# Peptides against a protein of PDB entry 6RO1: the designs that were tried, part 93

Target 1, 216 residues: chain A of PDB entry 6RO1
Amino acid sequence: LGKEIEEYIHKPKYCLPFLQPGRLVKVKNEGDDFGWGVVVNFSKKSNVKPNSGELDPLYVVEVLLRCSKESLKNSATEAAKPAKPDEKGEMQVVPVLVHLLSAISSVRLYIPKDLRPVDNRQSVLKSIQEVQKRFPDGIPLLDPIDDMGIQDQGLKKVIQKVEAFEHRMYSHPLHNDPNLETVYTLCEKKAQIAIDIKSAKRELKKARTVLQMDEL

## One batch from the design tools (peptide; made by RFdiffusion4, then SolubleMPNN)

Design b2_p19_6_s4 (from b2_p19_6, 8 letters changed)
Fold by OpenDDE base, seed 4:
Structure b2_p19_6_s4 (fold): chain B 216 residues (1-216), chain A 19 residues (1-19)
Amino acid sequence: as target 1 above (216 residues)
Amino acid sequence: KKKEAEERKKKIEELNKEK
């Protein structure tokens, strides 16, 4: 459900009006979670699809992200990587494709005009951390309907399912159970077993396909 | 290869008993 909402929010037709300088955004690229960063600017690049000749515009947002110092040393050849949890990291301006934005905040920060000095970039990290302290339940998100004006009926149905799920979760008898941690651990184990079964079934299917090719 | 498929089948059956 959350991922289905993300698939609407990261679409250029919806998010571009909200990508102003100072906007808080989350960036995720595959396994690399950069967490919260700050929009510096965005640009539209003309791209021509080689097979159709169709103009497919690429939207690139420059985002101040907390990067590992190791990835910065090799920045000429390696993609930026997120800072490790225990690492201080360094704030860098990273060009990000708009579809890699996992969340957009209602919060906008003031950013320094010159981001070339390290101290100016690190001041923005301090500002993000101050916002995170003010919002212990998490940095507030833009509402996709009320703030972003998304009228898509598919999104409305997803939101209704999320609300109905949350209502069932909070109304569940175990929500205030003192044994909630034990029950949660058992639910996590059950979820992991279900993933492992699905993986093992995929491997078995692959092995059977190979055996059928060797018996021909 | 048949032996590996049987071992994977047994592992699925064990995981289904734990669930």
Scores: peptide ipSAE 0.017, ipTM 0.568, DockQ to the pose 0.008
Fold by OpenDDE base, seed 2:
Structure b2_p19_6_s4 (fold): chain B 216 residues (1-216), chain A 19 residues (1-19)
Amino acid sequence: as target 1 above (216 residues)
Amino acid sequence: KKKEAEERKKKIEELNKEK
């Protein structure tokens, strides 16, 4: 359900109006979770699909993210990596494809005009941490319907299912179970196994298609 | 390539047993 909502909100047709400088966004790239960062700007890049010649515009958002110091040394050729939880890290402006935005906040921060000085970038991290302290249950998200104006009936059905699930979850006897964390960990493991099976089946299908092409 | 596809198939079967 949450991933199905993400598939709507990260679409350029919906999210671009909300990618103003200072907007809080969460960035995730495969296994790399950067957590919350701040939008600096966005750009539309012309991309030509190599197979169709069709113009498929790429949307790149520059996001101020907490990066590992090691990834900064190789920044000319390698993608930035997130700071470890125990690492101080450094705030860096990272070009991010819009589909890597896993969340968009209703919160918009003031950002320094010049982000070249490290102190100006680190001041934004302090501001993010202050917002996180004000919202212990998590930084508030943009509402896809009320804030983002998404009219898609598929999304409305997903949201209704989420609300109905949340209501059932809070009314469920297990909500006050002292072993609830263990039950959630087991449910998360089961969900992860289901994802891994789906991924492995897709890879097996691709490998079979490649083998069939090599046998031809 | 055929061995790698067979290993991936075994891994899917193991993941299905753990579920």
Scores: peptide ipSAE 0.010, ipTM 0.396, DockQ to the pose 0.010
Fold by OpenDDE base, seed 5:
Structure b2_p19_6_s4 (fold): chain B 216 residues (1-216), chain A 19 residues (1-19)
Amino acid sequence: as target 1 above (216 residues)
Amino acid sequence: KKKEAEERKKKIEELNKEK
């Protein structure tokens, strides 16, 4: 459900009006979670689809992200990597494809006009940390319907399912259980194992189908 | 390919024991 909402929000037709300088956004690239960063600018790039020769516009957003110092040393050859949990890291302006935005906040920060000095970039990290302290339950998101104006009926049905799930979760007898965190952690581990089993079974089925074609 | 399918089958059996 949450991932299905992300698939609507990161579409250029919906998110571009909200990618102003200072907007808080989450960035994920495959296994790399950068967490919360700040929009600096965005641009439209002309692209050609490799199979059809059709024009397919790419949207690139420049985002201030907390990067590992190791990835910065190799910045000429390697993509930026997120800072480790125990690492201070360094704030860098990273060009990000718009579809890699996992969340968009209602919060906008004031950013320095010149982001070339390290101190100016690191001041933005302090501002993000101050916002996180003000919102212990998490940084507030843009509402896809009320703030972003998304009219898609598929999204409305997903949101209704999320609201019905949240209502059931908060009404559950375990919600006030002092062991809730332990029970939740065990349920999350069990859910992850179930996903991994389903993935491994799909790959086994594909491999078996290929073997049957090679035996023919 | 047959060995890789057998390794994937073992991994599913291990994940099912952890569940």
Scores: peptide ipSAE 0.016, ipTM 0.579, DockQ to the pose 0.009
Fold by OpenDDE base, seed 1:
Structure b2_p19_6_s4 (fold): chain B 216 residues (1-216), chain A 19 residues (1-19)
Amino acid sequence: as target 1 above (216 residues)
Amino acid sequence: KKKEAEERKKKIEELNKEK
């Protein structure tokens, strides 16, 4: 459900009006989660599809992101990597494809005019951390319907399912259970065991099929 | 191959006991 909402909000037709300098955005690239960063600027690049000759515009947003110091040493050829949880990292301006935005905040920060000095970039990290402290339940998101004006019926159905799920979750007797975290951990373990059983059964079936072929 | 299939059966039984 959350991922299905992301598939709407990261579309250029919806998010571009909200990519102003200072906008908080989340960036995720495959397995690399950068967390919250700040929009510096965006640009539209002309791209021509090699096979169709059709103009497929690429949208690139420059985002100030917390990067690992190791990824910066090799920065001539390697993509920036997110800072590890235990690492301070360094704030860097990273060009990001707009479809890699996993969330867009209603919050807009002031950014220094000159981001060349490390101290100016790190001041923005402090501002992000202050916002995170102010919002312990998470940085507030743009509403995809009310703020972003997305009229897609698919999105409306996803939101209705989320609301119905949330209502069920908050009305559930376990919601007030002091052991809720323990119950969730047990449910996750049970789910993992179920996956492992299914995998092992598939492998056993394959091994039996091979043995039957060797006996024929 | 038979021994490997038997080890996989034991692993399934262990996983079923943890569940």
Scores: peptide ipSAE 0.012, ipTM 0.477, DockQ to the pose 0.008

Design b2_p19_7_s1 (from b2_p19_7, 5 letters changed)
Fold by OpenDDE base, seed 3:
Structure b2_p19_7_s1 (fold): chain B 216 residues (1-216), chain A 19 residues (1-19)
Amino acid sequence: as target 1 above (216 residues)
Amino acid sequence: MLKKYFLLENGKETELELE
């Protein structure tokens, strides 16, 4: 899944129905990757476009995230920061703009009703870790077409290209050959997917406006 | 908390045991 697909997934018109309490989501803010967190709630905030005065609602999702203890101490002056790889961190409920959701999982957890106690929040981290154990290849993502029901033709074309590429890779007779695995690194796969997405965009340009393509 | 989770596949959620 490329960034182009992410741009569709985090749009409120597509993702809001799936932001139920307990939904696993990834949060990324610039260079800060919080990893997997759990949706607690979301709210709609009134907003007005600066130039037109038109209503443009903002959506804020409260996500239980593993934060560094250092950031918590400075919470009054600094934004929350993700826990460092070598620290335990602490689970905190963090308000996050919906567009900062980098992924949405098909997994939804039960969460404690009262998240004020630290132990209750930390128990959710344990649950996330247990889910990760159940999915050794990674926590499953919502399918934007089959699960989220996105009907955008541009997205469908992108997905088709990605799937076609993956099919070619996995159906290759030497797919499990160490030599082929050396050639087809994760990085190379990502690069090829990016190329396919760009190709799909070019084809889409024939039928879509430049603006629409830029949003793809 | 409940030791269960939901898994959404093809538009259908299934409840599964956790831990």
Scores: peptide ipSAE 0.464, ipTM 0.910, DockQ to the pose 0.666
Fold by OpenDDE base, seed 2:
Structure b2_p19_7_s1 (fold): chain B 216 residues (1-216), chain A 19 residues (1-19)
Amino acid sequence: as target 1 above (216 residues)
Amino acid sequence: MLKKYFLLENGKETELELE
């Protein structure tokens, strides 16, 4: 079901409006999981279908991704590889086809204007990590219906199935497996904590703004 | 420098402090 949703969200007609600079996206390519990266820009490339001659535009997104230090930068012949979990890696701008975006976040970061210096790129990684701390259940995803405005009935049906499944998962495990109940309770707690953190941050921001006004 | 981010919820973006 998750894969079915991905098939919708990575379609250019839906995702392009949300691929602003700073948007967090997840990139996967043939078993390589880069994790969360940050959109730098996107471009439309002309492509002609070999068999029909029909124009099929390709969309390439430049994404700042955590890569292995051994990866070649922007090589036309060699693809970047994700950093290993135990590796520090280096943030690099990697051109990615839009269909390789496995997720799009509701989060957008401020990014440095100049990403040529390694320190500027690495600062973005720190920002991603800081965002992850704010969301213990994981970085939030764009809602394909509410945020992206996708009206496809097929997607709506998929979402309904997911919701129904989740509802059943929350309702049924409470009866049979104490361990599962604990896990779900923890998940719910984490979700609630994420909401609470968000709310608290909003209030803190308001409070700081008021304090600054009082100091002026 | 105070870092910020945007969070999109229900079609509205809110700017939040990261640090």
Scores: peptide ipSAE 0.479, ipTM 0.909, DockQ to the pose 0.466; fails the geometry check
Fold by OpenDDE base, seed 5:
Structure b2_p19_7_s1 (fold): chain B 216 residues (1-216), chain A 19 residues (1-19)
Amino acid sequence: as target 1 above (216 residues)
Amino acid sequence: MLKKYFLLENGKETELELE
């Protein structure tokens, strides 16, 4: 179900209005998980389908991503690779096809105007880390209906199924069925997007409440 | 410089302080 939602959110007709500079996005490419990065800009490239000759525009988003230092040395010839968990890595602006965006956050950061200096790029990583601290349950996701305004009936049905599943999951007492843990782990991954949306809404409400309480 | 961020909720963005 989470993958089905992802198939909608990365469609250019839906996501392009939200790919403003500073928008947090998650990038995944063929097993490489870059995690959360920040949109710098996007561009439309003309593409012609080889078989039909039909115009199929490609949308490329430049995303500031945490990359391995090894991949940077070969950046002229090799694709960027994500930093290893134990590696500091380096923030680099990477051109990414829009369909490789696995998630779009409701969070937008202020970014430096000049990203050529390493220090400016690394400062964005610090900002991402600070956002992550503010959202211990995960960075909040855009709601495809409420925020993105997607009217597709297929998506609405998927969301309804996710909500119904979540409701059933929470309404059923945690029966210690060991088989449920495996299903829960798989369902948690699949429902993670929905949970992330709901938890993001809840954490947003909590974070807003906490921020309002701190101002008081 | 105080770092700020925007949070989009229900089609409205709110500016919040990051630090």
Scores: peptide ipSAE 0.484, ipTM 0.912, DockQ to the pose 0.529; fails the geometry check
Fold by OpenDDE base, seed 4:
Structure b2_p19_7_s1 (fold): chain B 216 residues (1-216), chain A 19 residues (1-19)
Amino acid sequence: as target 1 above (216 residues)
Amino acid sequence: MLKKYFLLENGKETELELE
């Protein structure tokens, strides 16, 4: 279910309005998981399918991503690779096709005006890390319905299933629903996204409460 | 200068302090 939700979210017709500079996004390219990065800008490129001659516009988003230092040595000729979990890495602006965005956060950061200096790029990583500290259950995701305004009935059905599943899990934590495995296979994709969204919203509310208390 | 971020909820962005 989470993957199904992801398929909606990364569609240009839905996500482009939310790809403002500073927006946190998660990038996955095949086996490479870059984790959370920050949108710098996006562009639309005209593309013609070679076989059909049909216009297929390409949407490229420049994302500041944590890359391995090894991949940066050949950055001019080779694709950037994600930093290893134990590696500090270096933040680089990487052009990414929009469909490679696995998640879009409700969080948007302030970014330095000039990202050419390494220190400015690394400062964004520090900001991401600070956000992560504020959201121990994970960085909050955009709600596809409430925030993105997606009206697709298929998505609504998926979300309803996820909500129903969550409700059942909380109401009957020990209930072995044999259909849970089948629902999990379908719902794991959608449910994980919904769980992530719900968890993120809860953490956001907690973070807001803490911030409001500090202002008093 | 306090680092800030925006949080989008229900179509409204709220500016929050990061540091």
Scores: peptide ipSAE 0.486, ipTM 0.911, DockQ to the pose 0.516; fails the geometry check

Design b2_p19_7_s2 (from b2_p19_7, 6 letters changed)
Fold by OpenDDE base, seed 3:
Structure b2_p19_7_s2 (fold): chain B 216 residues (1-216), chain A 19 residues (1-19)
Amino acid sequence: as target 1 above (216 residues)
Amino acid sequence: DLRKYYLLENGKETELELE
């Protein structure tokens, strides 16, 4: 269900208003989990006004992410890789497709005006770490209904099912809810992620190094 | 001010001290 909620949240029509500079976001690309990063800006890559067809424009968000040192060396030719838990890494501005945002926080930081100096970028990492200390149970997430104002009935149903499931788990920790499978199926059908990815691939063929561009 | 951050709750954003 968490994945299904994610599929709603990362849609541009819902998340763009919250992608202000300084917004904390999680970035995940398949097996690569960058953890929490900070939004620098976003840009629209498609100039095609959505004709009457429901194709959402492609958006790229620039996110400060903790990257491995290898990412620095291969930045021109290879996609960025997350820093390993045992390494310091370096904060880099990475262009990311919006659908790779796995979470959006209710937290928005102040960021340096000039992110060219490495020290300024690293200072943002310190800020993230300080936020994490303030939230020992985890950095808070935007509520898709209360904060993001998503009115989609499908999402509302998912949330209701999650709440019901959580309640049942509390009461019956080994309870299996067969209704969850139905919810997953419905969400997958509505997300139409495959269509968006295909569109993105066509539009970004000649773009700068964007995370997951080659996989689209 | 890098020592501050915003927290959005119930559609309202509040500025808080980070350090």
Scores: peptide ipSAE 0.503, ipTM 0.927, DockQ to the pose 0.717
Fold by OpenDDE base, seed 2:
Structure b2_p19_7_s2 (fold): chain B 216 residues (1-216), chain A 19 residues (1-19)
Amino acid sequence: as target 1 above (216 residues)
Amino acid sequence: DLRKYYLLENGKETELELE
């Protein structure tokens, strides 16, 4: 269910209004989890579908992410690697395709005007860490309905299922409710389907997407 | 101010201060 929600929130028609500079977002690229980063800006890139000739715009968001020091600065997301847990890493501006945003926070930071200096970029990491201290249960997410204004009935149904599940879980914390296992299994299945669809779409557009990202 | 942030709740942003 979480992955289904993700598929809605990272659609440009829904998320672009919330990708202001300073917005906290999570970035995941296949096996690479960058954790929370900060939006710097976004851009729309013209793309032409090779088969139909139709315009298929790509949206690239520049995100300040904690990267391994071995990662090239300002490289495509595919070239960037997240910092290891035991590594200090360095905050770097990374161009990210919008569909790689796994979460969008309700938090928006102030960021330095000039992010070229390392110290300015690292200061943003300190801000993220301070926010994390304020939210011990995790940085809050944008509400897809109340904040993002998504009206899709499919999403509403997903949210209702999540809420119902959570309600049951918290109401009966000690009960191995057989319904809980069923819901969990269904959630996993749906999540897997969503991942598979997303992955297939990415692979289909991978070559074109990489080329545009390399031009940044 | 780099020690401030916005929190969006119910469609309304509130400015808060970092410690």
Scores: peptide ipSAE 0.529, ipTM 0.932, DockQ to the pose 0.755; fails the geometry check
Fold by OpenDDE base, seed 5:
Structure b2_p19_7_s2 (fold): chain B 216 residues (1-216), chain A 19 residues (1-19)
Amino acid sequence: as target 1 above (216 residues)
Amino acid sequence: DLRKYYLLENGKETELELE
């Protein structure tokens, strides 16, 4: 269900109005999880579909991400990699395709006007860490209905199911209807399969699109 | 002010302090 929501929120028609400078976003690229970063800006790029020749606009978000120092040394030839858990890392502005945003936060930071100095970029990491301290249960997510105004009936149904599940879970902690868990597990599995098919198609598209980013 | 942030709730942003 969470992944189904993700499929909606990263659509340009929904998320672009919320990609203001300072917006916290979570970035994942294939096996690379960068965690939380900060939006610097976004741009629309012209793209031509290789198979049809049709115009398919790409949206690129510049995101300040904590990157491995090793990957930065080869930044001219290699894509940025996330900092290792035991590594301090370095904050870098990385161009990211919008569909690689796995989450969008309701939090928007103030950011330095000039991000060229390393100290200014690292100061943003400190701000992210302070926000994380303020939210011990995790950085809050942007509400797709109340905040983003998404009116898609498919999403509304997903949200209603999540809310109903949460309500039942909290209202009857001791009365887990085993049938309900099975139905939700089946629905989650079906949703996960649909997502996996979409994600596999997207990964295939991502592999093609990341190749296009390297060409940009 | 880098010690401030915005929190969007119910379509309204509120400015808060980090410290």
Scores: peptide ipSAE 0.527, ipTM 0.932, DockQ to the pose 0.770
Fold by OpenDDE base, seed 4:
Order: C-alpha cells, then sequence, then structure tokens
Structure b2_p19_7_s2 (fold): chain B 216 residues (1-216), chain A 19 residues (1-19)
C-alpha cells in the first residue's frame, strides 16, 4: 500500500507543483539512500524512448544532498554517493530523476540564495537537522489527498484501507488478525507510508502548538 | 529568513521558526 502511494506521489502531474525551492525530499537511488535533502530547482528534459521513439519527458530535480567526501572528488564524472552513517559528509547539489524521490515533506525550508559556498550548503544541513529535532517521530510527509490534492479513486481506496487498518489495530491491539498480516505484507510499503503520514501530521500539530505558544 | 520554514497543511503553508 505504501508503494502504491509512492507511485502516485512520484507522478510529475502530482509532485511537480510541490517541488519548490526548499522543499524537503527523501532521495533513494537503488541501494543508495541519501536520506532527506532539499529541492533547489527542477527542469524538464526532452527524452525519446529508444524502442518506441515516443517522447517521454524526463524531469530532473536538483536536490541538495548529504554526499560522501569521496564522491565529491570526482563529482564531475562520477555519480554522487550518500554519506556513510558515521560520516559527516558534504552537502552537494545533485541532479535526481523525480521518480527517485522516495518521499516529499510538508516542510519547506528557506535556503541561501547562493549555494556555491560550502558553508551555505552546510547551513542547509543544519536546518534539516533542526527540523528533525522538532519532529522526533520523523519529518512530516506531504499528504497526498489534503496537501497534494490527488483525486485518484485508487489512491483514496488505498488510504481508506490503511486508515481502517490503523483503526482496527488501535482498537484491537491484542488481536493478531492474520488477514492484517497478509494485507501488511502485500501492502507493506503503502502501510508504512500511511503510518508515516499520520505520525507526521501528529508531530506537525505538536510543533505548531509549541510555536503558537511562543508567539503568545 | 533562513531561520524560518514553511509547513504545508491542508493546502495552506504556515511559516514557523527554526530557532
Amino acid sequence: as target 1 above (216 residues)
Amino acid sequence: DLRKYYLLENGKETELELE
């Protein structure tokens, strides 16, 4: 189910309006998990499918990502690699295909106007880390229905199923419904996304409450 | 202001402070 939700979110018709500069996005490329980065800009590239000759536009988003220092040395010729967990890494602007965005956050940061200086790029990492501190349950995800306005009935059904599952799970925590396990295994990705969205919304509400109190 | 961020909820962005 989570994977199905991701498939909708990754569609350019849905996600492009939300890929504004400063938008937090999670990037995964095959085995490489870059974690959370920040959108700088995006561009449409003309692409022709080699087999059909059909025009298949590619959307490339430039994302400021935490990269390994080793990958930076050959950044002009080699693909950037994510920083190792124990590595500080360096923030770099990396061109990423839109379908490699594994998540889109409801959070959008202010970013420096000039990202050429390393210090300016690293300041964005500090901002990401500060956001993460504010959301202990994880950075909030963009809601595909409420925020992105996706009207697809298939997605709505998936979300309804996830909500129903969550409701049942919370209402009957002691009942291992074997059907739930099957649905969870079949829809593990969708379910995880739904859980993440719900947790993100809760954390957002908490964060807003704290911020509103500081303004009073 | 680099110390601020936006949070999108229900199609509306709210500006919040990071620090």
Scores: peptide ipSAE 0.548, ipTM 0.936, DockQ to the pose 0.607; fails the geometry check

Design b2_p19_7_s3 (from b2_p19_7, 11 letters changed)
Fold by OpenDDE base, seed 2:
Structure b2_p19_7_s3 (fold): chain B 216 residues (1-216), chain A 19 residues (1-19)
Amino acid sequence: as target 1 above (216 residues)
Amino acid sequence: MLKEYELLKNGKSEKLKLE
């Protein structure tokens, strides 16, 4: 259910206004879950669709993420990896394609101006951990309707159905909601634009490896 | 450690202390 909503919120037309420096975001790349990180900045990249020749802008978000110490710093040949559970790791600025944002928080931190020093980056991790202590049920998410102001009727219907499903599920644990498939279908259709961004890999190539660049 | 954060709720941003 959360995945369907994710397909809406990570669309640039919706999420970009909220990707300010300090915004907490969750990054996931295939099996790599980086957990919560902090937006540093974002950039718009011009991209031409290979088949149509139409301009399809891509967005790269630089996110401060807890990475494995074994990860090379933003190289052209190696992507960052998340820290292991038993590892301290190191906070590093990682360029991430916008569609890899699995969640956007309503929380925004005041990050250091200079993130070059390790201590400054690690201080942000400590801040994230302190925020997590304030929210034992999890860091709060932006509401796509109330906070992000998304007016898409499809999304509204999806959310409504999800809420109804959850209500029924908790009220009736053995209940199988026949509308679940409809919710998935609707979400997938409306999220098609987000999928199309994956085809625009080449235009995002730069000196630093963008997360999932090699996988696009 | 950063001591403040903002919480956006219903279009309104609130400043909160971490410690």
Scores: peptide ipSAE 0.379, ipTM 0.887, DockQ to the pose 0.674
Fold by OpenDDE base, seed 1:
Formats: structure tokens, C-alpha cells, sequence
Structure b2_p19_7_s3 (fold): chain B 216 residues (1-216), chain A 19 residues (1-19)
């Protein structure tokens, strides 16, 4: 059910206040998982829908991501790719559409002011790795309700049902929860809404150098 | 390498050491 939560946290109205320099975030673009990176800054881009003339702002966040060396060679014209598992890679500042943030951490680093030197960027990677060592169960996430202040009733209901299910399972490991279907239905509904939002944004002008999801 | 970070809990950020 992590995907359902993701559909809330990456919405600009919720996440922008937490995208300060140094904030740890996870970035995923379809099959490309960059893992944890660090926010450098974000910007609001003006956008107008061609057909309706409606204003639809585009939010781009610059994130330090561990990229493949091959990505650096083509960085001028091609989107960055994540480092391979057996590759050291290199930290690079990558412009990312905000909806590609799959997670936001409660952790915020104090990043170097000048990120042009490779050593400065790589030092941030070392810091991320050290943070990961401090949290063996995973880097802590912002709570969408308590930390981010999301008031969406749909989200609250999903969370409540999940918690109730977990409680019942803990108390009765062999329990068959009749409410699972309801939870799945709510999750599917939210997933559909996310798809609809994505579809509505297909009219946006895309740049190859900006990390983005492909059009469906 | 950076030696400290902030951790947000319950609306409050705390400074922690990485060493």
C-alpha cells in the first residue's frame, strides 16, 4: 500500500514545504530507481494547457542523485540514469519532476554550498550512506498526517484500515479480515486518480534533460 | 563528509551527529 501513500506525498500542495535543501528524497522513474538523493532546490515553471489555456504549473526539483558514468557523458542531451548495482557511480544534480519523488525523509543534511566539485557531491553520498547505517530498518519517512499535515479523508481512511488490519493480524495471526476488499478498493481508486492527473498533464511541454515519466 | 544532520519529529527538527 506504499504506492497509495506515494500518490499523496508527491503532490506539490503537500510536499513543497518540505523540499528544503538537504532533504532526503527517493526518486523513481518507471524502471529507474535512483534510491535516496538529496534536494538542492526546487522551482516553479509556468505552464499553460494548449487546448484550454488553463494554468498548470510544473514543479521541478533539483536532486543530487547517484548516476551512472554513462549518464554523465550524455548529460547535455539525455536524461540521467541510476548507477548500476555494481557501479560506484557519481552524484549529479538532476532536475526531477516533483511527482517522481517516491518518498520524502524526515532527514535533512547540511550540504556543501558549492556542488560543482565532484568531491563535494561525493561527500553527500557518503553522508547518505552513513545515515543509512544509523537506520538499519530504513531511512525514516515523513509521516503524511503528523508531519506533512495531509487532511485528505481518503488517505486517513486507508491508513486507519491498514492499522486495524495489522492490529487484528497481530492479535489473531490466522484471522481473515473481511475489510481487505474495502482497503483494496480505496487504494485502486486513489491509483486511478493519480493516473487521471498524469493524463491531464500529458499536455505539458517536456524537456529531455528533465527527469520525467514517459507519456502513456 | 558531513558530520551532522537534522531529523524532523513531531514538527521539531533535532540536530544529530553522523560520527
Amino acid sequence: as target 1 above (216 residues)
Amino acid sequence: MLKEYELLKNGKSEKLKLE
Scores: peptide ipSAE 0.395, ipTM 0.894, DockQ to the pose 0.723
Fold by OpenDDE base, seed 5:
Structure b2_p19_7_s3 (fold): chain B 216 residues (1-216), chain A 19 residues (1-19)
Amino acid sequence: as target 1 above (216 residues)
Amino acid sequence: MLKEYELLKNGKSEKLKLE
């Protein structure tokens, strides 16, 4: 449930106000998990749906990500790939569609204004690593209600139920009965959220692939 | 190394040190 909620917040109408320079975000594209990166900027790109001719704006966020040295940035033929586990990699600014943001952190770094020097980019990686040390349980996420102000009633209800469920689990670890009903309800809501996320992702994926982003 | 970051909590941003 938590993962699905986290994915829900990538909707432009909710997340754009929080995509300031320095915001920590997690980027995942299909099988490629880039992990945590830092927002540099975002832009709105005009797009027309191929089948309907309807205007469908694409939101592109430039994210500083740890990339494999074997991959090329903004190449017409090659897309950026995440660094291998045994590789040092290199921090590179990568254009990313907003729907590829799997998480948005409450943490915002103060990044160098000039990211052209490799040392400046690598310094940001060091900062990310330091933040990770400060949060042993994981980098904190934006709260969709309290921080982002999302008014979606469905999401609000899900969050409330999750919180209530967690509270009950911790308060009454041996009391199984109330938990069972809550689990079922949460599963149903989870399914609805998953559908909404999938729909949003499908719409954006059809519009532009990662390779097409390199053409922007 | 960057020494500071902001943490948004309950609609308020707090400046913290990485040191």
Scores: peptide ipSAE 0.414, ipTM 0.899, DockQ to the pose 0.699
Fold by OpenDDE base, seed 3:
Structure b2_p19_7_s3 (fold): chain B 216 residues (1-216), chain A 19 residues (1-19)
Amino acid sequence: as target 1 above (216 residues)
Amino acid sequence: MLKEYELLKNGKSEKLKLE
């Protein structure tokens, strides 16, 4: 479900209004998980579709991320890498394609105006860590409907299914029942919902593709 | 250290103390 919602939230149409300086975002690039970082700014880059020649804008967000010191030394030749779990790392402003944002938080920090000094960048890390302490269950995410105002019917259906599932799961007296049969049933239901969500997303993707083709 | 942050909830932003 998280991945499915991600497919919506990282679309420029929906996320750009929320990519203000200070917004907490998660950045993931394939196997590289940078965790939570802070938006510094974003920019629109002109791009041309290779086959059609049509304008296809690319959006790049500069995100302050905790990077490995090793990657910073090789920054001229290599992409930034996330700090290792046991590494302190260093906060660095990294240009990130918008589709690499895996999550957008409802939290927005007040960041220093000048991020050139390392101390200013590291202070932001301290702030992130403090926010994490305030939210032991995890940094809160923007609600795609209530906060982001996404009106997509496909998304609404997905969320409704999730909410219905959660409601059933939590309202079920056997939610914490150690009964194996109940656990299996819940697991099966969860799996089925996941499949249904995936299917709905596929249909939505198809519909959007068609819509995009019609708008092209 | 940043002492404040904003939290967006239900379309409204609230200022909260970080410390």
Scores: peptide ipSAE 0.414, ipTM 0.899, DockQ to the pose 0.674

